# Ledger of designs, part 64: peptides against a protein of PDB entry 6O8C

Target 1, 262 residues: chain A of PDB entry 6O8C
Amino acid sequence: VGLRYEKISLPKIHPRYDLDGDASMAKAVTGVVCYACRTASTLLLYQELMRKGVRWLVELVKDDYNETVHKKTEVVITLDFCIRNIEKTVKVYEKLMKVNLEAAELGEISDIHTKLLRLSSSQGTIESSLQDISSRLSPGGLLADTWAHQEGTHPRDRNVEKLQVLLNCITEIYYQFKKDKAERRLAYNEEQIHKFDKQKLYYHATKAMSHFSEECVRKYEAFKDKSEEWMRKMLHLRKQLLSLTNQCFDIEEEVSKYQDYT

## One batch from the design tools (peptide; made by RFdiffusion4, then SolubleMPNN)

Design b2_p14_3_s1 (from b2_p14_3, 4 letters changed)
Fold by OpenDDE base, seed 1:
Structure b2_p14_3_s1 (fold): chain B 262 residues (1-262), chain A 14 residues (1-14)
Amino acid sequence: as target 1 above (262 residues)
Amino acid sequence: ELEEIEEELEELLE
């Protein structure tokens, strides 16, 4: 879900000298470029907030990763301890068998040992998964956030300020055209100035719209698309971490059932 | 507890 904005276009600019029409046109142009300035500012703000959010999410996921690693380590220690104890028990029962003592429990203990070894093997899979996640989160990894600093618009680009300068020029001409309209008729020299100002207005407006479209909107859309893709991947990764954590808990619970044999 | 019993048994069987 990204920021929505309205598509804007410049009004028709007629070459004909018309004081009423030119004032109305200038007003409309001023409105459109004003909207572009405001929109550019909003788009910039959104991107800056998203960049902060991206950084926050990266740290959150790293914390989740560390917690999972910690839990995995705990389980490995517990499991290894349990395996060692069961192996000692197996040896004792084997010795009992050598002296022809009945060891009805030997089969059960051996089965437990086999189960524990399987659990130990599953820990290897968890470790591999964690390593993959770590690799993806590492600098240069598939989930690196470098794109957030490269894509989109930045305050240093001064896009809003550039548009504002153009808006100021346009607004000045608009105010003059309002005055011209009020005069109803202009002298020859004043009429020529009006015509030149109309050309300047067109130039500034076109420049503003081009800048807005190419440097603000286009870059924003690219940023938005990348952010959405990256966000989906990060959320999926968090789910994977949660799954791994749950697997560790499941193993721990199963091992606890055999602690009576330790 | 089982570890202690196992250790005692191991010593007995040596």
Scores: peptide ipSAE 0.006, ipTM 0.407, DockQ to the pose 0.002; fails the geometry check
Fold by OpenDDE base, seed 4:
Structure b2_p14_3_s1 (fold): chain B 262 residues (1-262), chain A 14 residues (1-14)
Amino acid sequence: as target 1 above (262 residues)
Amino acid sequence: ELEEIEEELEELLE
């Protein structure tokens, strides 16, 4: 889903010297950049939380995998034991057939043997599926979580701090412009300072917006897109694991029906 | 139990 944010833009900055207009403009700029700072912080927090979630999900799926492997192994052992016992029985009955004894029973036991072998074959398919899943979860696999550490914004980037510095500069100029407005008229030197500050405000604001868009928003969107894709794949894989586990239980139940013959 | 019976039968049929 991701976080929703509003697209922000800087107000139009008029080149004309106007104390009232400049104060209003500076106020608007301050508001926009302030929003950018808050948004950047929120986007960063979201990504950090998602990274934790990704790690959690990876561990959960690995646990599911291990449980499935364990169950599969258990079933294989049980099935192999059952097959060995049935094969011994088949051998005995085959010998008895030489003296015309127990022909009907041999047929039944042979059918059970065939069914057990089919179940054993299905375990091979399960094994192949588990190997595929393992490869996907392995380092360098298609479901590796390395992207979560690479994509997006990180606290170490100090994007929020950088924006905050620019906001502080802008805010200072805004407060000065409020004072200038209150004076209604400035002396020549103060007017020149005001004009220079207006230029500085423009540069700070532009820098802030560029940084916000390019280093915060863009990277966040990339992270979001990758996270959504990865999450869907992981959830699907988890469902596959559960399906394989259920197949193992089904096989175990089927084998239990023939336990009286072993 | 079945395995023991089978072993005894195998010995008798040898």
Scores: peptide ipSAE 0.005, ipTM 0.408, DockQ to the pose 0.002
Fold by OpenDDE base, seed 5:
Structure b2_p14_3_s1 (fold): chain B 262 residues (1-262), chain A 14 residues (1-14)
Amino acid sequence: as target 1 above (262 residues)
Amino acid sequence: ELEEIEEELEELLE
């Protein structure tokens, strides 16, 4: 999800000297570049807010990870204890067999032991999955948030300020052209100044639009695309963590059924 | 339960 903005373009600049047309053109150019300045500021603000959101989400996911690891550890301890107790029970029943006591229970205990060993094996898989997630979240990992600091536009780029300087130059020329229009006719020297100012206006306008497009819009779009991709991956990772947590709870529940045999 | 089994085993071995 990103901010939507209107596509802007400069009006046609005619080479012909026309006081009315030049004033109208200058007004339009001023409006376009003014919009570019405001848009650049809005895009910058949005990116800064998104960066804060990214940092927040990273911390949230790290907390989820730690909780899952903690739960997994508890289950491993419980499971290992249960396995040890069942193994002791098996040994006791084996001794009973040596004295010719029929223990139908030995088969049941052996089956429980087998099931517990399967659960222990599944814990190894969970551990591997958690390690993978940790690797992805680590610095340099696939889900690292370093991109948020690199991609897009930043206050240090001074893009809005640069555009504002150009806008000020353009606005000054526009106001002069408005005065020129009111004069209806200019003397030769004033006419030449007007023509030169028109060239300057064109230069400033093209520079502003180029800067806006290349340094503001393009970088913003890159940031937006990267943020959407990263967000999707993070949400998927959270689902994976939830799944692992649920698996731990399921194992714990199953182990609890066998604790009565210890 | 394990303690009960151990007690029974001890009784049988006496």
Scores: peptide ipSAE 0.000, ipTM 0.384, DockQ to the pose 0.002
Fold by OpenDDE base, seed 3:
Structure b2_p14_3_s1 (fold): chain B 262 residues (1-262), chain A 14 residues (1-14)
Amino acid sequence: as target 1 above (262 residues)
Amino acid sequence: ELEEIEEELEELLE
């Protein structure tokens, strides 16, 4: 999962003054740094898209949570109502027994009452689970999305723009080296300028590659790893919510079996 | 069912 990119490195820069070699080297350097710029842009875009995805998933999970809470509440109300009705029935039968009337169904009703109370107790466990989920989804919780705003690269960092500036400088030198190559031989002053420009090119290229590696690639990889971990946890959380919802439905179904006695 | 039982009980306790 994630964007695949090629590992790039600068070509070897020979210290010897060679117009043909220097032009070729400059071309290669331009290509590498150009690739770095494009890659940095792509990595940034990916992260921005992922941030949108993270926000979307948070909202989705919150909705799932609210739905689960609603369903749980509904079941609790229904269950409590059923319990109250069964308790009334039990009391009636107990009174009948006091007057020496046969209540053959009392045992069955009492058993139902016991089962309903057990179901009610299970609701407490569901509630506890929901509270745990809520705490994890809270702004300070373990599944907070604050990392998405902190990790990785951001447009405000202007990494692409910084690389582009360096690329422009390198490209300018490359075009000059093409001209120099066409001259075949340079006067002393022009030769010295060429040598200085070669040093500048090396400086810019090294700076660009360092910036790309440290500020773009590494941060992207950290973001990617964090996002994958977070996504797995969120998906697991959704499954947990679904499980809780299903438990509520199961309880509701069980309660419905006893409605004839209420 | 409960209402029927309650009614019967009321009749017996009168």
Scores: peptide ipSAE 0.000, ipTM 0.394, DockQ to the pose 0.002

Design b2_p14_3_s2 (from b2_p14_3, 7 letters changed)
Fold by OpenDDE base, seed 2:
Structure b2_p14_3_s2 (fold): chain B 262 residues (1-262), chain A 14 residues (1-14)
Amino acid sequence: as target 1 above (262 residues)
Amino acid sequence: ELEELEKKLKELLE
């Protein structure tokens, strides 16, 4: 479920001046922040794709809803027509009885009428269910997709770009430290610059990791959790719609059994 | 396109 990523942490940065150690440390930091950049990009992509999926699913479910409503309406019309025809038949038989003509089939026709009325009543339940679904899908409903636009990270946040800037600074320092290492010994001024750059590297690295953790990972996790919950609910709703559709078909089939009496 | 999106969505949810 969702994208898997490795938890990253910065290596320990020792305050002591050590050309070999500093180069090694800088290399490690570069690697970590590089991974953070790539991961942030991947997490963003995931969210964007999911947002597209959410929009797609909403439209799909709305279409399913409309089809179900249409089918329900069709069945109601057919059922009502059948009921009216049966009622006419009942009236004819009742008239025959009034003139002392035996109507042996009156009981059967009356039973059919009762069954049809029961089916008609069940349509009310289906209608109520559809209304509930409609309310859930409506703007501001429980299944609204507004969260998809609010939660998580967005391209407009420029998180990847911000991290990339920091990575560039860190990488530059790393390459300098690699050169410093090759010199084995630095002049006083160069040593001071090295020490200063080490502080900068620490600053950039810390900033990058904080940004990654707080603005990328945490928001992603929140988005992922919300999306999973929402998706489950939407899929359940779709199944509910299918069930309602099937109920309509069942009613239609049952009504067809009585068409010979109309 | 819809089928592809559905497939992608499924993969993302795994």
Scores: peptide ipSAE 0.020, ipTM 0.568, DockQ to the pose 0.009
Fold by OpenDDE base, seed 5:
Structure b2_p14_3_s2 (fold): chain B 262 residues (1-262), chain A 14 residues (1-14)
Amino acid sequence: as target 1 above (262 residues)
Amino acid sequence: ELEELEKKLKELLE
């Protein structure tokens, strides 16, 4: 999961004045920083896509939750109705026993009543589980998606634009160094300018790589880790909801077996 | 590249 990118580093910058070497170095630096710009853009795009996915998944899980709650409610109503009817039946049979009727039928009805009460207790457990899930999905809960808006890089950070500015400065120096190389030898003043430009190139390159590493890559990795963890938890939660739904169906099926006695 | 990212996202959501 996540984007894989090549590890990049700046080439070694030699302090020695060398027109050929400096041009080659500048070319390499330009390439590295250019790659950083493209990578930063790709990482940003990936994160934005993931944020959309997160929002989509949250809504999906909320829908699943609501469906489960609805089903649970229906089962509770049916079960409670069945219990009330069985209790009435028990009372009738108790009255019949006073006139010396067979007690075996009362025993059967009593057993059914006991089973229904167990099912009712199970519904209480399901309710508690649903409440827990609701709490986890609520704002401030353990599965809240607030992290998706906080972690990682955002378009508003303008990281790509900042890197592009530095790349433009570096590229300009590279083209000058290419011209300097073509001259084979520079006059004293031009040589001094070349040396100063080399220092500027180093400064821009270092700044670009620092920004890329600290503000793009590091934050992306943090977002990636958080998203993977959150996604795993959300998928597990969906499985829990499915399990609860199935339990409701199982209870409904069991209750249906006793409806003939009501 | 975008299509690949979408694919990866779908895989993650499955």
Scores: peptide ipSAE 0.018, ipTM 0.579, DockQ to the pose 0.010
Fold by OpenDDE base, seed 3:
Structure b2_p14_3_s2 (fold): chain B 262 residues (1-262), chain A 14 residues (1-14)
Amino acid sequence: as target 1 above (262 residues)
Amino acid sequence: ELEELEKKLKELLE
């Protein structure tokens, strides 16, 4: 999961003055830094898309939570109603027994009552689970999406733009080196400028690669790792909600079996 | 069922 990119490194820069070699080196450096710029842009885009995905998933899970809560509430109402009716029935039978009437069904009704009370107790467990889920989804909870805004690279960091500036400088030197190569030999002053530009190129390239590695790649990888972990937890949470919903349906079905006694 | 039981009870207690 995640974007695949190639590890890049700067070519070897020879200290020797060589117009042909320097032009070739500059071309290679330009290519590497250009790739870094493009990669940085792609990594940024990926993170922005993932942030959107995170927000979407949060809303989805919140909706699932609300639906589960609603279903649970419905079942609780139904169950309580059934319990009350059964209790009334039990009272009636108890009165009948006091007048020496046979109530052969009293035992069965009492058993049903006991079962319903157990189901009611299970609803308490479901409620507790829902509360736990709610707390985890809260802004300060363990599944808060605040990390998505903190981790990784952001457009405001202007990493791509910074790299592009360096690339422009490098490219300019490369084109000059192409011209120098075409001259075959340079006058003393031009040679000194060439040597100076070579140092500049090295400086810019090193700066670009350092920035790319430290501010783009590393932060991206941290974001990726965090996002994967968070996603797994959220998906598990969603499954938990589904399980709770199913438990509510199971209870509802069980209660329906006893409606004939109400 | 409950209503029937209540009815029977009332009849017996009258």
Scores: peptide ipSAE 0.005, ipTM 0.371, DockQ to the pose 0.002
Fold by OpenDDE base, seed 1:
Structure b2_p14_3_s2 (fold): chain B 262 residues (1-262), chain A 14 residues (1-14)
Amino acid sequence: as target 1 above (262 residues)
Amino acid sequence: ELEELEKKLKELLE
């Protein structure tokens, strides 16, 4: 779920000279561009927070991975030890058979040995899965977080500041138009200045909206889409790690049942 | 258990 924002559009700018209408229009434009500035700032903040979150999650998953590897290693040691002991037991019983002693337990021990070997084989599968996960988390892997630094908007882009400059220009014209409105009638020279300022207002507003749409909103949306995809994959990976950990515990528990034969 | 089995085996082979 990403940050929601309202779609904004510029009001109609009429070429007709109208002191009341121009003041109202300028006010509306000021409001729209002001919203764009605030929105751009919010979108930037969101992305920066998400970047921090991404880094945090990467470290968390790496910790999970290390814990899983540790548990796997522990189980491998235990399993190998158990296998060696069972093999020794099998050899003892085989020697007993050579002297014509009844060894009814030999079949059972052999079955246990076979089961343990199967468990050992499953450890190989776990190892392969862990290696795959490690590869995905490695630099340049499929779950690399390089996109977080490349996509979206950044403080260095100065988007908010650029929009603020345009907003300041627009606001200044708006205040002048308020004064013009209060005069009710302007002299010829002042009227011409008003008309020129109206054109400037239009250009500033258009530039602001273009910048907002192309450099703020569009890039944010791209960042959002990539972040959602990446996050889903990372969460799935964590579930995989948990599954592998549980498999290790299950193997350990099963091995513990046969420790009485060692 | 293994040690006991080994002991028994040694006794039988002596």
Scores: peptide ipSAE 0.000, ipTM 0.370, DockQ to the pose 0.002

Design b2_p14_3_s3 (from b2_p14_3, 4 letters changed)
Fold by OpenDDE base, seed 5:
Structure b2_p14_3_s3 (fold): chain B 262 residues (1-262), chain A 14 residues (1-14)
Amino acid sequence: as target 1 above (262 residues)
Amino acid sequence: ELEELEEELEELLE
């Protein structure tokens, strides 16, 4: 899970003035920072896609929840109606017993009543579970998706643009170093400019790599970890909802067996 | 690359 990218590092920058070495170093630095820019863009795109997926999944799970609640409500109504009818029947048979009639039937009806009461108790447990799920999905709950808007990198951070600016500066110096190399030897003033540009290149490169590592990679990894954890929990919750739905169907089926007595 | 990302997302949602 998550995008894999190659670990990048800046090449060693030698303090010694060397036109060939400096051109080669600058080329390598340009390549590394260019890769950082592309990687940062890809990581951002991935996170934006994941955010869309998170929103979609939240809505899906909410729909599943509502369907489960609806089914539970239907079963409760049916069960309560059945219990009331059985209780009326029990009262009738109790009256019949006063004249020594239907004693065996009363026992059977009483057993059914007991079973229905057990099913009613089970519905209470289902209700509690649904309330827990609702709490977890609610704003501020354990499965709220607020993290998706907070964690990671965002287009508004302009990380790619910032890196691109630094890359442009580095690339300019690289092209100058390529020209310097072609000259084979520089005059004193040009040599001093080259040395200063080398320092600037180092500064820009270090800044780019620091920004990439701290503001792009680190935040991406945090987002990735959070998304994986959250996704796992959401999938588990969906399974719980399915289980609750099945329990409702099971109860409905059981109640249907006793409807002939009502 | 985008298609690969979509595929990965789908795998996560399964």
Scores: peptide ipSAE 0.020, ipTM 0.560, DockQ to the pose 0.009
Fold by OpenDDE base, seed 1:
Structure b2_p14_3_s3 (fold): chain B 262 residues (1-262), chain A 14 residues (1-14)
Amino acid sequence: as target 1 above (262 residues)
Amino acid sequence: ELEELEEELEELLE
């Protein structure tokens, strides 16, 4: 879900000299370019906020990763301890068998040992998954956030300021055209100035719209698309971490059932 | 407790 904005277009600019029409046209152009300035500012703000959000999310996921690693380590220690104890018990029962003592429990203990070894093997899979996640989160990894600094528009681009300069020029001409309209008729020299100003207005307006479309909107859309893709991947990764954590808890719970044999 | 018993048994069987 991205920021929504309205599509804008310049009004028709007629070459004919018409004081009323030119004033109305200039007003409309001023409005359109004003909207472009405001929109550019809003789009920039959105991107800056998203960049902050991206950084925040990266740190959050790193914390989740560290917690998962910690839990995994704890389980490995517990599991290894349990395995060692069961192996000692197996040896004792094997010795009892050598002296022809009944060891009915030997089969059960051996089964437990086998189960624990399987659990230990599953820890290897968890470790591999964690390593994959770590690799993806590493600098240069598939989930690196470098795109957030490269894509889109930035305050240093001065897009809003550039548009504002053009808007100021347009607005000045608009105010003059309002005055011209009020005069109802202009002298020859003033009429020529009006015509030249109309050409300047067109130039500034076209430049503003081009800049807005190419340097603001287009780059914003690219940023938005990349951010959405990256965000989906990060959320999926968090789910994977949660799954791994739960697997660790499940193993720990199962191991706890055999602690009576330790 | 089982570990202690196992150690004692292991010692007895040596």
Scores: peptide ipSAE 0.000, ipTM 0.354, DockQ to the pose 0.002; fails the geometry check
Fold by OpenDDE base, seed 3:
Structure b2_p14_3_s3 (fold): chain B 262 residues (1-262), chain A 14 residues (1-14)
Amino acid sequence: as target 1 above (262 residues)
Amino acid sequence: ELEELEEELEELLE
């Protein structure tokens, strides 16, 4: 999962003054830094898209949570109503027994009452689970999406723009080196300028590659790892919510079996 | 059915 990119490195820069070699080297450096710029842009875009995905998933899970809570509440109301009705019936039968009237159904009703109370107890467990989920989804919870705003690279960092500036400088030197190559031989002053430009090119290239590696790639990888971990946890949470919902449906179905007695 | 039975039983106990 994630974007695949090639590991890039700068070509070897020979210290010897060589117009042909220097032009070729400059071309290669330009290519590498150009790739870094494009890659940095792509990595940034990926992260921005992932941030949107994270926000979307948070909202989705919140909706699932609310639906589950609603269903749970509905079942609790139904169950409590059923329990109250059964309890009334039990009381009536108990009174009948005191006056020595036969109540053959008392045992069955009492058993139903016991079963309903057990179901009611299970609702407490569901409630506790929902509260736990709510706490995890809260702004300060373990599944908060604050990391998505902190980790990785952001447009405000202007990493692509910084790399582009360096690329422009490198490209300019490359084009000059192409011209120098065409001259075959340079005058002393032009030769010295060429040598200085070669040093500048090296400086810019090194700076670009360092920035790319440290500020783009590393941060991207950290973001990617964090996002994958968070996504797995969120998906598991959704499954948990679904399980709780299904438990509510199961309880509702069980209660419906006893509605004839209420 | 249960409600009807309950009502009948309540009447018998009055």
Scores: peptide ipSAE 0.000, ipTM 0.335, DockQ to the pose 0.002; fails the geometry check
Fold by OpenDDE base, seed 4:
Structure b2_p14_3_s3 (fold): chain B 262 residues (1-262), chain A 14 residues (1-14)
Amino acid sequence: as target 1 above (262 residues)
Amino acid sequence: ELEELEEELEELLE
């Protein structure tokens, strides 16, 4: 789903010297950049939480995988034991048939043997599926979580701090513009300073917005998109594992029906 | 000087 944020833009900045207009503009700019700072912080937090979630999910799926492998192994052992016992029985009955005894029973046992062999074959398919899943979860696999560490924004990028510095500069100018407005008229030197500060305000604001858009929002969106895709794949894989586990249980149950013959 | 600054600002905002 991801976080929703409002698209922000800087207010129109007029080059004309106007104390009232400049104060209003500076206020608006301050608000916009302040929002950018807060949004950047929230987006960063979201990504950090998602990274934790990704790691958690990876471990969970690995546990599911191991449980499935364990169950599969258990069933294989049981099935192989049953097959061996049935094969011994078949050999005995085959010898008895040479003296025209137990022909009907031999047919039944042979059918059971055939069914067990089919079940054993299905275990091979399960094994292949598990190997595929393992390969996908392995380092460098299609479901590796390396992207979570690479994509998006990170605390080490210091994006929020950089934006905050710019916001501080902008806020300072805004407060000065409020004072200038209150004076209603500035002396020549103060007017010149005001104009220079207005230029500085513009530079800081544009830098902040560019940084926010390019380094925060864009990277966040890329992270979000990758996370959603990866999450869907992981959940699907988990369902596959559960299906394989259930297949193992089904095979075990089927084998139990023939335990009386072993 | 101020006129030059205004022109520069105008150019920057375009």
Scores: peptide ipSAE 0.015, ipTM 0.504, DockQ to the pose 0.074

